# Peptides against a protein of PDB entry 5VVV: the designs that were tried, part 227

Target 1, 276 residues: chain A of PDB entry 5VVV
Amino acid sequence: FLCGVVEGFYGRPWVMEQRKELFRRLQKWELNTYLYAPKDDYKHRMFWREMYSVEEAEQLMTLISAAREYEIEFIYAISPGLDITFSNPKEVSTLKRKLDQVSQFGCRSFALLFDDIDHNMCAADKEVFSSFAHAQVSITNEIYQYLGEPETFLFCPTEYCGTFCYPNVSQSPYLRTVGEKLLPGIEVLWTGPKVVSKEIPVESIEEVSKIIKRAPVIWDNIHANDYDQKRLFLGPYKGRSTELIPRLKGVLTNPNCEFEANYVAIHTLATWYKSN
Target 2, 276 residues: chain A of PDB entry 5VVV as posed
Amino acid sequence: FLCGVVEGFYGRPWVMEQRKELFRRLQKWELNTYLYAPKDDYKHRMFWREMYSVEEAEQLMTLISAAREYEIEFIYAISPGLDITFSNPKEVSTLKRKLDQVSQFGCRSFALLFDNIDHNMCAADKEVFSSFAHAQVSITNEIYQYLGEPETFLFCPTEYCGTFCYPNVSQSPYLRTVGEKLLPGIEVLWTGPKVVSKEIPVESIEEVSKIIKRAPVIWDNIHANDYDQKRLFLGPYKGRSTELIPRLKGVLTNPNCEFEANYVAIHTLATWYKSN

## One batch from the design tools (peptide; made by RFdiffusion4, then SolubleMPNN)

Design b2_p29_5_s3 (from b2_p29_5, 16 letters changed)
Fold by OpenDDE base, seed 2:
Formats: structure tokens, C-alpha cells, sequence
Structure b2_p29_5_s3 (fold): chain B 276 residues (1-276), chain A 29 residues (1-29)
């Protein structure tokens, strides 16, 4: 069971010292996972093709080593979906080289994220793939196999919550393709009924699990505030029954952008997780 | 609702990421 934090917000990423402090807190609270997915890290999303500099490499190596020291699984995410051509072997090779570099930093767990992107494929991809889901699954499976089928590999769908599913969760052709074609060793991220879900009902998890043919990992935006920095979500982790735990592969909270505001959010997630 | 507003913002991000991101940054400043 993956339980911890995704740094998945828009805005200023956390500094390395904050991330190390996070790992100490996660260990102390018996949480086990950190997903590196800061939207405004240029080489994570907008410039995903760009290799890390020597200085950036040293920082990431140090960060990954710190996660290991605190027994935290460091999952490196990349979000190539803004401008990748899925059918282009050069793009696939570029993605492979980027993940090879991160593998050299000592990373063993990875994620491909296709959240917050346009569902329209380019003309070249439309000639090769039957749908956007087929294109995403193809590259995800190829990368997963290329990396030697790592123990933890995550996929974030474009339809990552109920309100993004067309026509709905149980009838989504996109999620059906993901469920049918995504290799079974790849975990699927899910956010719940909405982008920010006050409640995640058990029935909603059963519904999505059926179509994706696996228990999801929750990307939980309950404490996310990147859409309104004037809001701080200082309340406890709530609106998630402990009956979800046996139906999930994990829960990763995407909390407030303000690092110090997250004490209650992360601590109460840990309390929730241990209550089962 | 607040949740519906967030859904709307993220749906707009999928269509015009740079414009919506700029608006979010301007609103936070």
C-alpha cells in the first residue's frame, strides 16, 4: 500500500530542504511514499525532453538518497503529454533517455502523467493509434518494459476523476482502453469523483476499479490549494472511509503549496491509514 | 460549488494551459 505525499501542485516547487524534512515527517508517521510531480518544475512537464544539468543531477541524487535514508519510496514522475508525439520513435527515445538519466540517480520507481492535457492527438498519432488512450497506453507499456518492469510504476490518466470521464466512469471508452490494454503491473492514479473531492465514496472506487481492472492509487487533492493560494486547507484528512483501504493500492495526498501548512493534512492521513 | 469551480478551472487548463496558468498566477499575486 503506497501512502504519502505527491508534490503535484502548480506554483513554486518545494526546496530540497523542505523535501528532506518531508521525508523525515513521512518516516516518523510511518508513511512510505513520495511522488515527485511538481507541475512548475520545467524539466518535469514543459521541458520534459531536457536532460538535467550537472547541478540539477547532484540535487536529485541527493534527494533520492535522502528518501532512501528515510525509507521513503521516491517515485519520479514525468508529464510529457503537453506536446509529445506518441507515434514518433524519437520522442519515445527522448523519454527513455530522460528516465535513464533519472535511473542513474538511483531512482527505481516511476510515473507517467497525462493529467491536465488536451485529448486531441496530432495528425501523425491519429494515423497510428485508434484513440488517445491507445497512444498513452502504448508509450506507457513500452516505457514500463524498457525500464525492466519496475516494482512501482504509475500511470495518471487524462480522465483522472469522475467529472472528466466521458460519458461517465463506467462507460468511458478511454478508461476501458486503459483497463484492457495497460499492463497489469502498472498502477493507475485516480482523484475521485471530482478534481477536489470532499468525499470519495466506496462505490465510486468500486466503479472505477471495475473499468480499469485494478485497485487505483488515489491522488488526493483534498488539501490542494494551487488554484487559490488565498486558501489554506488546514483541516484533517476526512471524507474517506477506512473501508477504502482494502480497495486501494495507495493514497498520495497533494497538499497545500505552502510546505509548513501541511502538518495536519499529512499527520491526519497517517492516522487514517493506521486506523485500519 | 467550490468543487465545481475547481473542476471548471482544470477543464480550462486542458484546453488552454498557458492562458489559464497565467490567470491563476495573476489571481495569486
Amino acid sequence: as target 1 above (276 residues)
Amino acid sequence: SFEDEVDKIHKELTKNYEEVRKKLLEWNT
Scores: peptide ipSAE 0.489, ipTM 0.830, DockQ to the pose 0.672
Fold by OpenDDE base, seed 3:
Structure b2_p29_5_s3 (fold): chain B 276 residues (1-276), chain A 29 residues (1-29)
Amino acid sequence: as target 1 above (276 residues)
Amino acid sequence: SFEDEVDKIHKELTKNYEEVRKKLLEWNT
């Protein structure tokens, strides 16, 4: 069971010292996972093709080493979906080289994120793939296999919540393709019925699990505030029955952008997780 | 609801990432 934090918000990323402090807190609270997915990390999303510089590499190596020191699984995410051509072997090779570099930093766990992108494939991809889901699954499976089928590999679908599914969760051709074609060792991220789900009913998890043919990892935006910085979500982790725990592969909270605001959010997630 | 507003914002992000990113950054300063 993956339980911890995703740094997955828009806005100023946390500094390396905050991330190290996070790992210490996660270990202390018996949480086990950190997903590196800051939307405004240029080489994570907008410039995903660009290799890390020597200086950036040193910082990431230090961060990954710190996660290991605190027995926290460091998952490196990349979001190539803004402008990748899925059918282009050169693009696939570029993605492979980027993940090879991160593997050399000591990273062993990875995620491919296709959240917050246009559903329209380019003309070249339309000639090769029958749907956007087929294109995403193809590259995800290829990368997963190329990396030697790492123990932890995550996929974030473009339809990552109930309100993004067309026509709905149980009838989504996109999620059906993901469920049928994504390799079984790849985990699927999900935010619940909404992007920010006040409640995640058990029935909603049973519904999505059926179509994706696996238990999801919750990307939990309950404490996210990147959309309104005047709001701080200082309340406890709530609106999730402990009956979800045996029905999930994990829960990663995407909390407030303000690092110090997250003590209650993360601590109460840990309490929730240990209560089952 | 608040959650419906967030869903709307993220649907807009998909179409106009740079504009929403700028708004989010302005709020972070």
Scores: peptide ipSAE 0.466, ipTM 0.831, DockQ to the pose 0.822; fails the geometry check
Fold by OpenDDE base, seed 5:
Structure b2_p29_5_s3 (fold): chain B 276 residues (1-276), chain A 29 residues (1-29)
Amino acid sequence: as target 1 above (276 residues)
Amino acid sequence: SFEDEVDKIHKELTKNYEEVRKKLLEWNT
């Protein structure tokens, strides 16, 4: 069971010292996972093709080593979906080289994210792939196999919540393709019925699990505030029955952008997880 | 509701990422 934090918000990423302090807090609270997915890291999303510099490499190696020191699984995410051509072997090779570099930093767990992107494939991809889901699954499976089938590999779908599914969760052709064709060792991220879900009913998890043919990992935006910085949601982790725990592969909270505001969010998640 | 507003913003991100990203960044400054 993956339980911890995703740094997945829009806005200024946390500094390396904040991330190390996070790992110490996660270990203290018996949480085990950190997903590196800051939207405004240029080399994570907008410039995903660019290799890390020597200085950036030293920082990431130090961060990954710190995660290991605190027994936290460090998952490196990349979001190539803004401008990747899925059918272009040069793009696939560029993605492989980027993940090879991160593997050299000591990273062993990875994620491919296709959240917050346009659903339209380019003309070249339309000639090769039957749908956008087929293109995404193809590259994800190829990368997963290329990396030697790592123990933890995550996929974020473009339809990552109930309100994004067309026509709905149980009838989505996109999620059906993901469920049928994504390799079984790859985990699927999900935010619940909405992007920010006040409640995640058990029935809603049973519905999505059926179509994706696996238990999801919750990317939980309950404490996210990148949409309204005036909204510090300092409330406890609530609206999630403990009956969800046996039906999930994990829960990763995407908390407030303000690092110091996240004590209650992370601590109450840990209390919830241990209450089962 | 706030949840419905967030869903709307993200649905706009999928259609016009650069414009909505600029709006989100303006709210974060």
Scores: peptide ipSAE 0.463, ipTM 0.813, DockQ to the pose 0.798
Fold by OpenDDE base, seed 1:
Structure b2_p29_5_s3 (fold): chain B 276 residues (1-276), chain A 29 residues (1-29)
Amino acid sequence: as target 1 above (276 residues)
Amino acid sequence: SFEDEVDKIHKELTKNYEEVRKKLLEWNT
């Protein structure tokens, strides 16, 4: 069971010292996972093709080593979906080289994210792939196999919540393709019925699990404030039955952008997880 | 609801990432 934090918000990423302090807190609370997915890290999303500099490499190696010291699984995410051409072998090779570089930093766990992107493929991809889901699954499976089938590999679908599914969760051709064709060792991220879900009913998890043919990992936006940084979500982790735990592969909270605001959010997630 | 407003913002991000990203950043400054 993956339980911890995703740094997945829009806005200024956390600094390396904040991330190290997070790992110490996660260990203390018996949480086990950190997902590196900061939307405004240029080499994560907008400039995903760009290799890390020597200085950036030293920082990432130090961060990954710190996660290991605190027994926290460091998952490196990349979001190529803004402008990747899935049918272009050079693009696939560029993605492979980027993940090889991160593997050299000591990273062993990875994620491919296709959240917050347009559903339209380019003309070249339409000639090769039957749908956007087929293109995403093809590259995800190829990368997963290329990396030697790592123990933890995550996929974030473009339809990552109930309100983004067309026509709905149970009838989505996109999610059906993901469920049928995504390799079984790849985990699927999900935010619940909505992007920010006040409640995640058990029945909603059973519905999505049926179509994706696996238990999801919750990307939980309950404490996310990147849409309005004037609001701090200081309340406890709530609106999730403990009956979800045996029906999930994990829960990763995407909390407030303000690092120091997250004590209650993360601590109460840990209490919820231990109550099973 | 607040949740429906967030869903709307993210649906707009998928159509026009650069413009909606700028708006989100402007709200956070």
Scores: peptide ipSAE 0.514, ipTM 0.855, DockQ to the pose 0.778

Design b2_p29_5_s4 (from b2_p29_5, 15 letters changed)
Fold by OpenDDE base, seed 5:
Structure b2_p29_5_s4 (fold): chain B 276 residues (1-276), chain A 29 residues (1-29)
Amino acid sequence: as target 1 above (276 residues)
Amino acid sequence: SFEDEVDEIHKELMKNYEKVREELLKWNY
């Protein structure tokens, strides 16, 4: 069971010292996972093709080593979906080289994120793939196999919550393709019925699990504040029955942008996780 | 609701990424 934090918000990323402090807190609270996915890290999303500099590499190596020291699984995410051409072998090769670089930093766990992108494929991809889901699954499976089938590999679908599913969760051709064709060793991220879900009913997890043919990992935006920086979500982790725990592969909270505001959020997630 | 407002913000973000894609594609040429 993956339990911890995703740094997945828009806005100023956490500094390396905050991330190391996070790992200490996660270990202390017997949480086990950190997902690196800051939307405003240029080399994570907008410039996903660009290799890390020597200085950036040293920082990431130090961060990954710190995660290991605290027994925290460091998952490196990349979001190529803004401008990737899935059918172009050069793009696939560029993605492979980027993940090879991160593998050399000592990273062993990875995520491909296709959240917050348009459903429309370019003309070249339409000639090769029958749908956007087929293109995403193809590259995800290829990358997963290329990396030697890592123990932890995550996929974030474009339809990552109930309100983004067309026509709905149980009838989505996109999620059906993901469920049928995504390799079984790849985990699927989900935010619940909505992007920010006040409640995640058990029935909603049973519904999505059926179509994706696996238990999801919750990307939990309950404490996210990047959409309204004037609000701090200081309340406890709530609206999730402990009956969800045996029905999930994990829970990763995407908390407030303000690092110090997250004590209650992360601590109460840990209490929730240990209550089962 | 607050949750519905967030869903709409993200749907608008997704639409705005078409412009980001067009800009990024122009930089690659």
Scores: peptide ipSAE 0.482, ipTM 0.825, DockQ to the pose 0.294
Fold by OpenDDE base, seed 2:
Structure b2_p29_5_s4 (fold): chain B 276 residues (1-276), chain A 29 residues (1-29)
Amino acid sequence: as target 1 above (276 residues)
Amino acid sequence: SFEDEVDEIHKELMKNYEKVREELLKWNY
């Protein structure tokens, strides 16, 4: 069971010292996972093709080493979906080289994120793939296999919550293709009924689990505030029955951008997880 | 609701990412 934090927000990423402090807190609270997915890290998303510099490499190596020191699984995410051409072997090779670099930093767990992107394939991809889901699954499976089938590999769908599913969760051709064609060793991220879900009903998890043919990892935006800089979500982790735990592969909270605001959010997630 | 407002914000952001994609494609060529 993956339980911890995704740094998945828009806005100023956490500094290395904050991330190390996070790992210390996660260990102390018996949480086990950190997903590196800061939207405004240019080499994560906007410039995903760009290799890390020597200085950035040293920082990431230090960060990954710190996660290991605290027994936290460091998952490196990349979000190539903004401008990748899935059918282009050069793009696939570029993605492979980027993940090879991160593997050299000592990373062993990875994620491909296709959240917050256009649902339309380019003309070249339309000639090769029957749907956007087929294109995403193809590259995800290829990368997963190329990396030697790492123990933890995550996929974030474009339809990552109920309100983004067309026509709905249970009838989504996109999620059906993901469920049918994504290799079984790849985990699927899910956010719940909405982008920010006050409640995640058990029935909603059963519905998505059926179509994706696996228990999801929750990317939980309950404490996310990147969409409203005037709000801080200081309340406890709530609106999730403990009956979800046996139906999930994990829960990763995407909390407030303000690192120090997250003490209650993360601590109460840990309390929730241990209450099962 | 607040949740519906956030969904709409993200849908608008996704539409803006189409523009970002177009700009990025122009920069990579």
Scores: peptide ipSAE 0.464, ipTM 0.825, DockQ to the pose 0.243
Fold by OpenDDE base, seed 3:
Structure b2_p29_5_s4 (fold): chain B 276 residues (1-276), chain A 29 residues (1-29)
Amino acid sequence: as target 1 above (276 residues)
Amino acid sequence: SFEDEVDEIHKELMKNYEKVREELLKWNY
């Protein structure tokens, strides 16, 4: 069970010292996972093709080493979906090269994120793939196999919540393709019925699990505030039954942009997890 | 006592809120 934090918000990323402090807190609270997915890391999303500099590499190596010191699984995410051509072997090779670099930093767990992108394939991809889901699954499976089938590999679908599913969760052709074609060792991220789910009913998890043919990892935006800079979500982790725990592969909270605002949120997630 | 534990938790929360205010101030300047 993956339980911890995703740094997955828009806006100013946490500094390295905050991330190290996070790992210390996660260990103290018996949480086990950190997903590196800051939307405004230029080399994570907008410039995903660009290799890390020597200085950036040293920082990431230090961060990954710190996660290991605190027994926290460091998952490196990349979001190539803004402008990748899925059918282009050079793009696939570029993605492989980027993940090879991160592997050299000591990272062993990875994620491919296709959240918050246009649903339309380019003309070249339409000639090769039957749908956007087929394109995403193809590259995800190829990368997963190329990396030697790492123990933890995550996929974030473009339809990552109930409200983004067309026509709905149980009948989505996109999620059906993901469920049928995504290799079984790849986990699927899900935010619940909404992007920001006030509640995640058990029945909603059973519904999505059936179509994706696996228990999801919750990307939980309950404490996310990147969409409203005037708000801080200082409350406890709530609106999730403990009956979800045996039906999930994990929960990763994507919390407030302000690092110290998350103390109660993360601690109460840990309390929730241990209440099973 | 339970009351002493609650008071300690409240003190820790107040220190945390002060850090949040400091972060917000650094972002606005």
Scores: peptide ipSAE 0.044, ipTM 0.613, DockQ to the pose 0.025
Fold by OpenDDE base, seed 1:
Structure b2_p29_5_s4 (fold): chain B 276 residues (1-276), chain A 29 residues (1-29)
Amino acid sequence: as target 1 above (276 residues)
Amino acid sequence: SFEDEVDEIHKELMKNYEKVREELLKWNY
């Protein structure tokens, strides 16, 4: 069971010292996972093709080593979906080289994210793939196998919540393709019925699990504030039955952008997880 | 609802990523 934090918000990323302090807090609370996915890290998303510099490599190696020291699984995410041509072997090779570089930093767990992108494929991809889901699954399976089938590999779908499913969760051709064609060792991220779900009903998890043919990992936006930085979500982790725990592969909270605001959010997630 | 407003913001983000990102960045300053 993956339980911890995703740094997955828009806005200024956390600094390396905040991330190290996070790992210390996660260990203290018996949480086990950190997902590196800051939207405004240029080499994570907008410039995903760019290799890390020597200085950036030293920082990431130090961060990954710190996660290991605190027994926290460090998952490196990349979001190539803004402008990748899925059918282009050069693009696939560029993605492989980027993940090879991160593997050299000591990273062993990875994620491919296709959230917050347009559903439209380019003309070249339409000639090769029958749908956007087929293109995403093809590259994800290829990368997963290329990396030697790592123990933890995550996929974030473009339809990552109930309100983004067309026509709905149970009838989505996109999610059906993901469920049928994505390799079984790859985990699927999900935010619940909505992007920010105040409640995640058990029945909604049973519905999505049926179509994706696996228990999801919750990307939990309950404390996210990147859409309104004038608001701080200081309340406890709530609106999730403990009956969800045996039906999930994990829960990763995407909390407030303000690092120090997240003490209650993360601590109460840990209390919720241990209550089962 | 507040949740529906966030869903609509993200649907717009998917359509006009650069423009919505610029708006989100402006709210962060």
Scores: peptide ipSAE 0.452, ipTM 0.807, DockQ to the pose 0.768; fails the geometry check

Design b2_p29_6_s1 (from b2_p29_6, 12 letters changed)
Fold by OpenDDE base, seed 3:
Structure b2_p29_6_s1 (fold): chain B 276 residues (1-276), chain A 29 residues (1-29)
Amino acid sequence: as target 1 above (276 residues)
Amino acid sequence: SYFEKLLERAKELKEEELIKLYTRRIKEL
């Protein structure tokens, strides 16, 4: 069971010292996972093709080493979906090289994120793939296999919550393709019925699990505040029954952008997780 | 812009938080 934090917000990324402090806190609270997915990290998303510099590499190596020291699984995410051509072997090779570099930093867990992108394929991809889901699954499976089938590999679907599913969760052709064709060792991220789900009913998890043919990892935006700079979410982790725990592969909270605001958010997640 | 397209989608879906998020991003970029 993956339980911890995703740094998945839009806004100023946390500094390396904050991330190290996070790992210490996660260990102390018996949480086990950090997903590196800051939307405004240029080489994570906008410039996903660009290799890390020597200086950036040193920082990431140090960060990954710190995660290991605190027994926190460091998952490196990349979001190539803004402008990748899935059918282009050169793009696939570029993605492979980028993840190879991160693997050389000591990273062993990875994520491919296709959230917050246009649902339309380019003309070249439409000639090769039957659907956007087919294109995403193809590259995800290829990368997963290329990396030697790492123990933890995550996929964030473009339809990552109930409201994004067309026509609905249980009948989504996109999610059906993901469920049927995504390799079984790849985990699927999900935010619940909504992007920011006040509640995640058990029935909603059973519904999505059926179509994706696996228990999801919750990307939980309950404490996310990147959408409202005037608001801090300081309340407890709530609206999630502990009955979800045996029905999930994990829960990663995407908390407030302000690092120091997250004590209650993360601590109460830990309490929730231990209460089962 | 990229965020303008996402904003329209968020409005269609009535995702209030995304509407706020993308509206903010459009102002900042």
Scores: peptide ipSAE 0.666, ipTM 0.953, DockQ to the pose 0.888; fails the geometry check
Fold by OpenDDE base, seed 4:
Structure b2_p29_6_s1 (fold): chain B 276 residues (1-276), chain A 29 residues (1-29)
Amino acid sequence: as target 1 above (276 residues)
Amino acid sequence: SYFEKLLERAKELKEEELIKLYTRRIKEL
């Protein structure tokens, strides 16, 4: 069971010292996972093709080593979906080289994120792939296999919540393709019925699990505040029955952008997790 | 722009948080 934090917000990324402090807190609270997915980290999303500089590499190596020291699984995410051409072998090779570099930093767990991207494939991809889901699954499977089938590999679908599913969760051709074609060792991220789910009913998890043919990892936006810089979400982790735990592969909270605001959010997630 | 397309989708889906988010991002870029 993956339980911890995803740094997945839009806004100024946490600094390395904050991330190290996070690992210390996660260990103390017996949480086990950090997903590196900061939307405004340039080489994660906007410039996903760009290799890390020597200085950036040193920082990431240090960060990954710190995660290991605190027994936190460091999952490196990349979000190539803004402008990747899935059918272009050069793009796939570029993605491979980027993940190879991160592997050299000592990273062993990875994620491909296709959240918050245009639903439409480019013309070149439409000639090769029958659907957007097929394109995403193809590259994800290829990368997963290329990396030697790492123990933890995550996929964030473009339809990452109930409201994004067309026509709905159980009948989504996109999620059906994901369920049927995504290799079974790849985990699927999900935010619940909505992007920010006030509640995540058990039935909603059973529904999505059926179509994706696996238990999802919850990307939990309950404490996310990147959409409202005037608000801090300081309340406890709630609206998730502990009955979800045996039905999930994990829960990763995407909390407030302000690092120091997240004590209650993360601590109460830990309490929730341990209550099973 | 990229965020304008996402904003329209968020409006269609009635995802209030995303509407706020993308509206903000459009103003910042």
Scores: peptide ipSAE 0.666, ipTM 0.953, DockQ to the pose 0.883; fails the geometry check
Fold by OpenDDE base, seed 2:
Structure b2_p29_6_s1 (fold): chain B 276 residues (1-276), chain A 29 residues (1-29)
Amino acid sequence: as target 1 above (276 residues)
Amino acid sequence: SYFEKLLERAKELKEEELIKLYTRRIKEL
């Protein structure tokens, strides 16, 4: 069971010292996972093709080593979906080289994120793939196999919550393709009924699990505040029954952008997880 | 722009939090 934090917000990423402090807190609270996915980290998303510099490499190596020291699984995410051409072998090769570089930093767990992107394929991809889901699954499976089928590999769908599913969760052709074609060793991220889900009912997890043919990992935006600069959500982790735990592969909270504001959010997630 | 397309989709889906997010991002660019 993956339980911890995704740094998945828009806005200023956390500094390396904040991330190390996070790992210490995660260990102390018996949480086990950190997903590196900061939207405004340039080489994660907008400039995903760019290799890390020597200086950036040293920082990431140090960060990954710190996660290991605290027994926290460091999952490196990349979000190529803004402008990748799925059918282009050069793009696939570029993605492979980027993940090879991160593997050399000591990273062993990875994620491909296709959240918050245009649902339209380019003309070249339309000639090769039957749908956007087929294109995403193809590259995800190829990368997963290329990396030697790592123990932890995550996929974030474009339809990552109930409101994004067309026509709905149980009838989505996109999620059906993901469920049928995504290799079984790849985990699927899910956010619940909405982008910011006040509640995640058990029935909603059973519904999505059926179509994706696996228990999801929750990307939980309950404490996210990147959408409202005036919001600081200091409330407890709530609206999630502990009956979800046996029906999930994990829960990763995407908390407030302000690192110092997340004590209650992360601590109460840990309490929730241990209450099963 | 990219965020304008996402904002349009968020409006269609009535995702209020994403509407706020993408509206902010458009103002920051």
Scores: peptide ipSAE 0.088, ipTM 0.721, DockQ to the pose 0.893; fails the geometry check
Fold by OpenDDE base, seed 1:
Structure b2_p29_6_s1 (fold): chain B 276 residues (1-276), chain A 29 residues (1-29)
Amino acid sequence: as target 1 above (276 residues)
Amino acid sequence: SYFEKLLERAKELKEEELIKLYTRRIKEL
């Protein structure tokens, strides 16, 4: 069971010292996972093709080493979906080289994210792939196999919540393609019925699990504040029955942008997880 | 812009938090 934090917000990324402090807190609270997915890290999303500099490499190696010291699984995410051409072998090779570099930093767990992107493929991809889901699954499976089938590999679908599913969760051709064609060792991220789900009913998890043919990992936006930086979400982790735990592969909370605001959010997630 | 397209989709889906988010991002660009 993956339980911890995703740094997945739009805003100033946390500094390395904050991330190290996070790992210490995660260990103390018996949580086990950190997903590196900051939207405003240039080489994560906008400039995903660019290799890390020597200085950036040293920082990432130090961070990954710190995660290992605190027994926290460090998952490196990349978001190529803004402008990748899925049918172009040069693009696939560029993605492979980027993940090879991160593997050299000591990273062993990875994620491919296709959240918050246009559903339209380019003309070249439309000639090769039957749908956007087919294109995403193809590259994800290829990367997963290329990396030697890592123990932890995550996929974030473009339809990552109930409201994004057309026509609905159980009948989505996109999610059906993901469920049928995504390799079984790849985990699927999900935010619940909505992007920010006040409640995540058990029945909603059973519904999505059926179509994707696996238990999802919750990307939980309950404490996310990147949409309203004038608000801090300081309340407890709530609106999730403990009956979800045996029906999930994990829960990763995407909390407030302000690192110091997240004590209650993360601590109460840990309490929830241990109450099962 | 990229965020303008996402904003229109968020409005269609009535995802209030995404509407706020993308509106903010458009102003910051």
Scores: peptide ipSAE 0.688, ipTM 0.957, DockQ to the pose 0.883; fails the geometry check

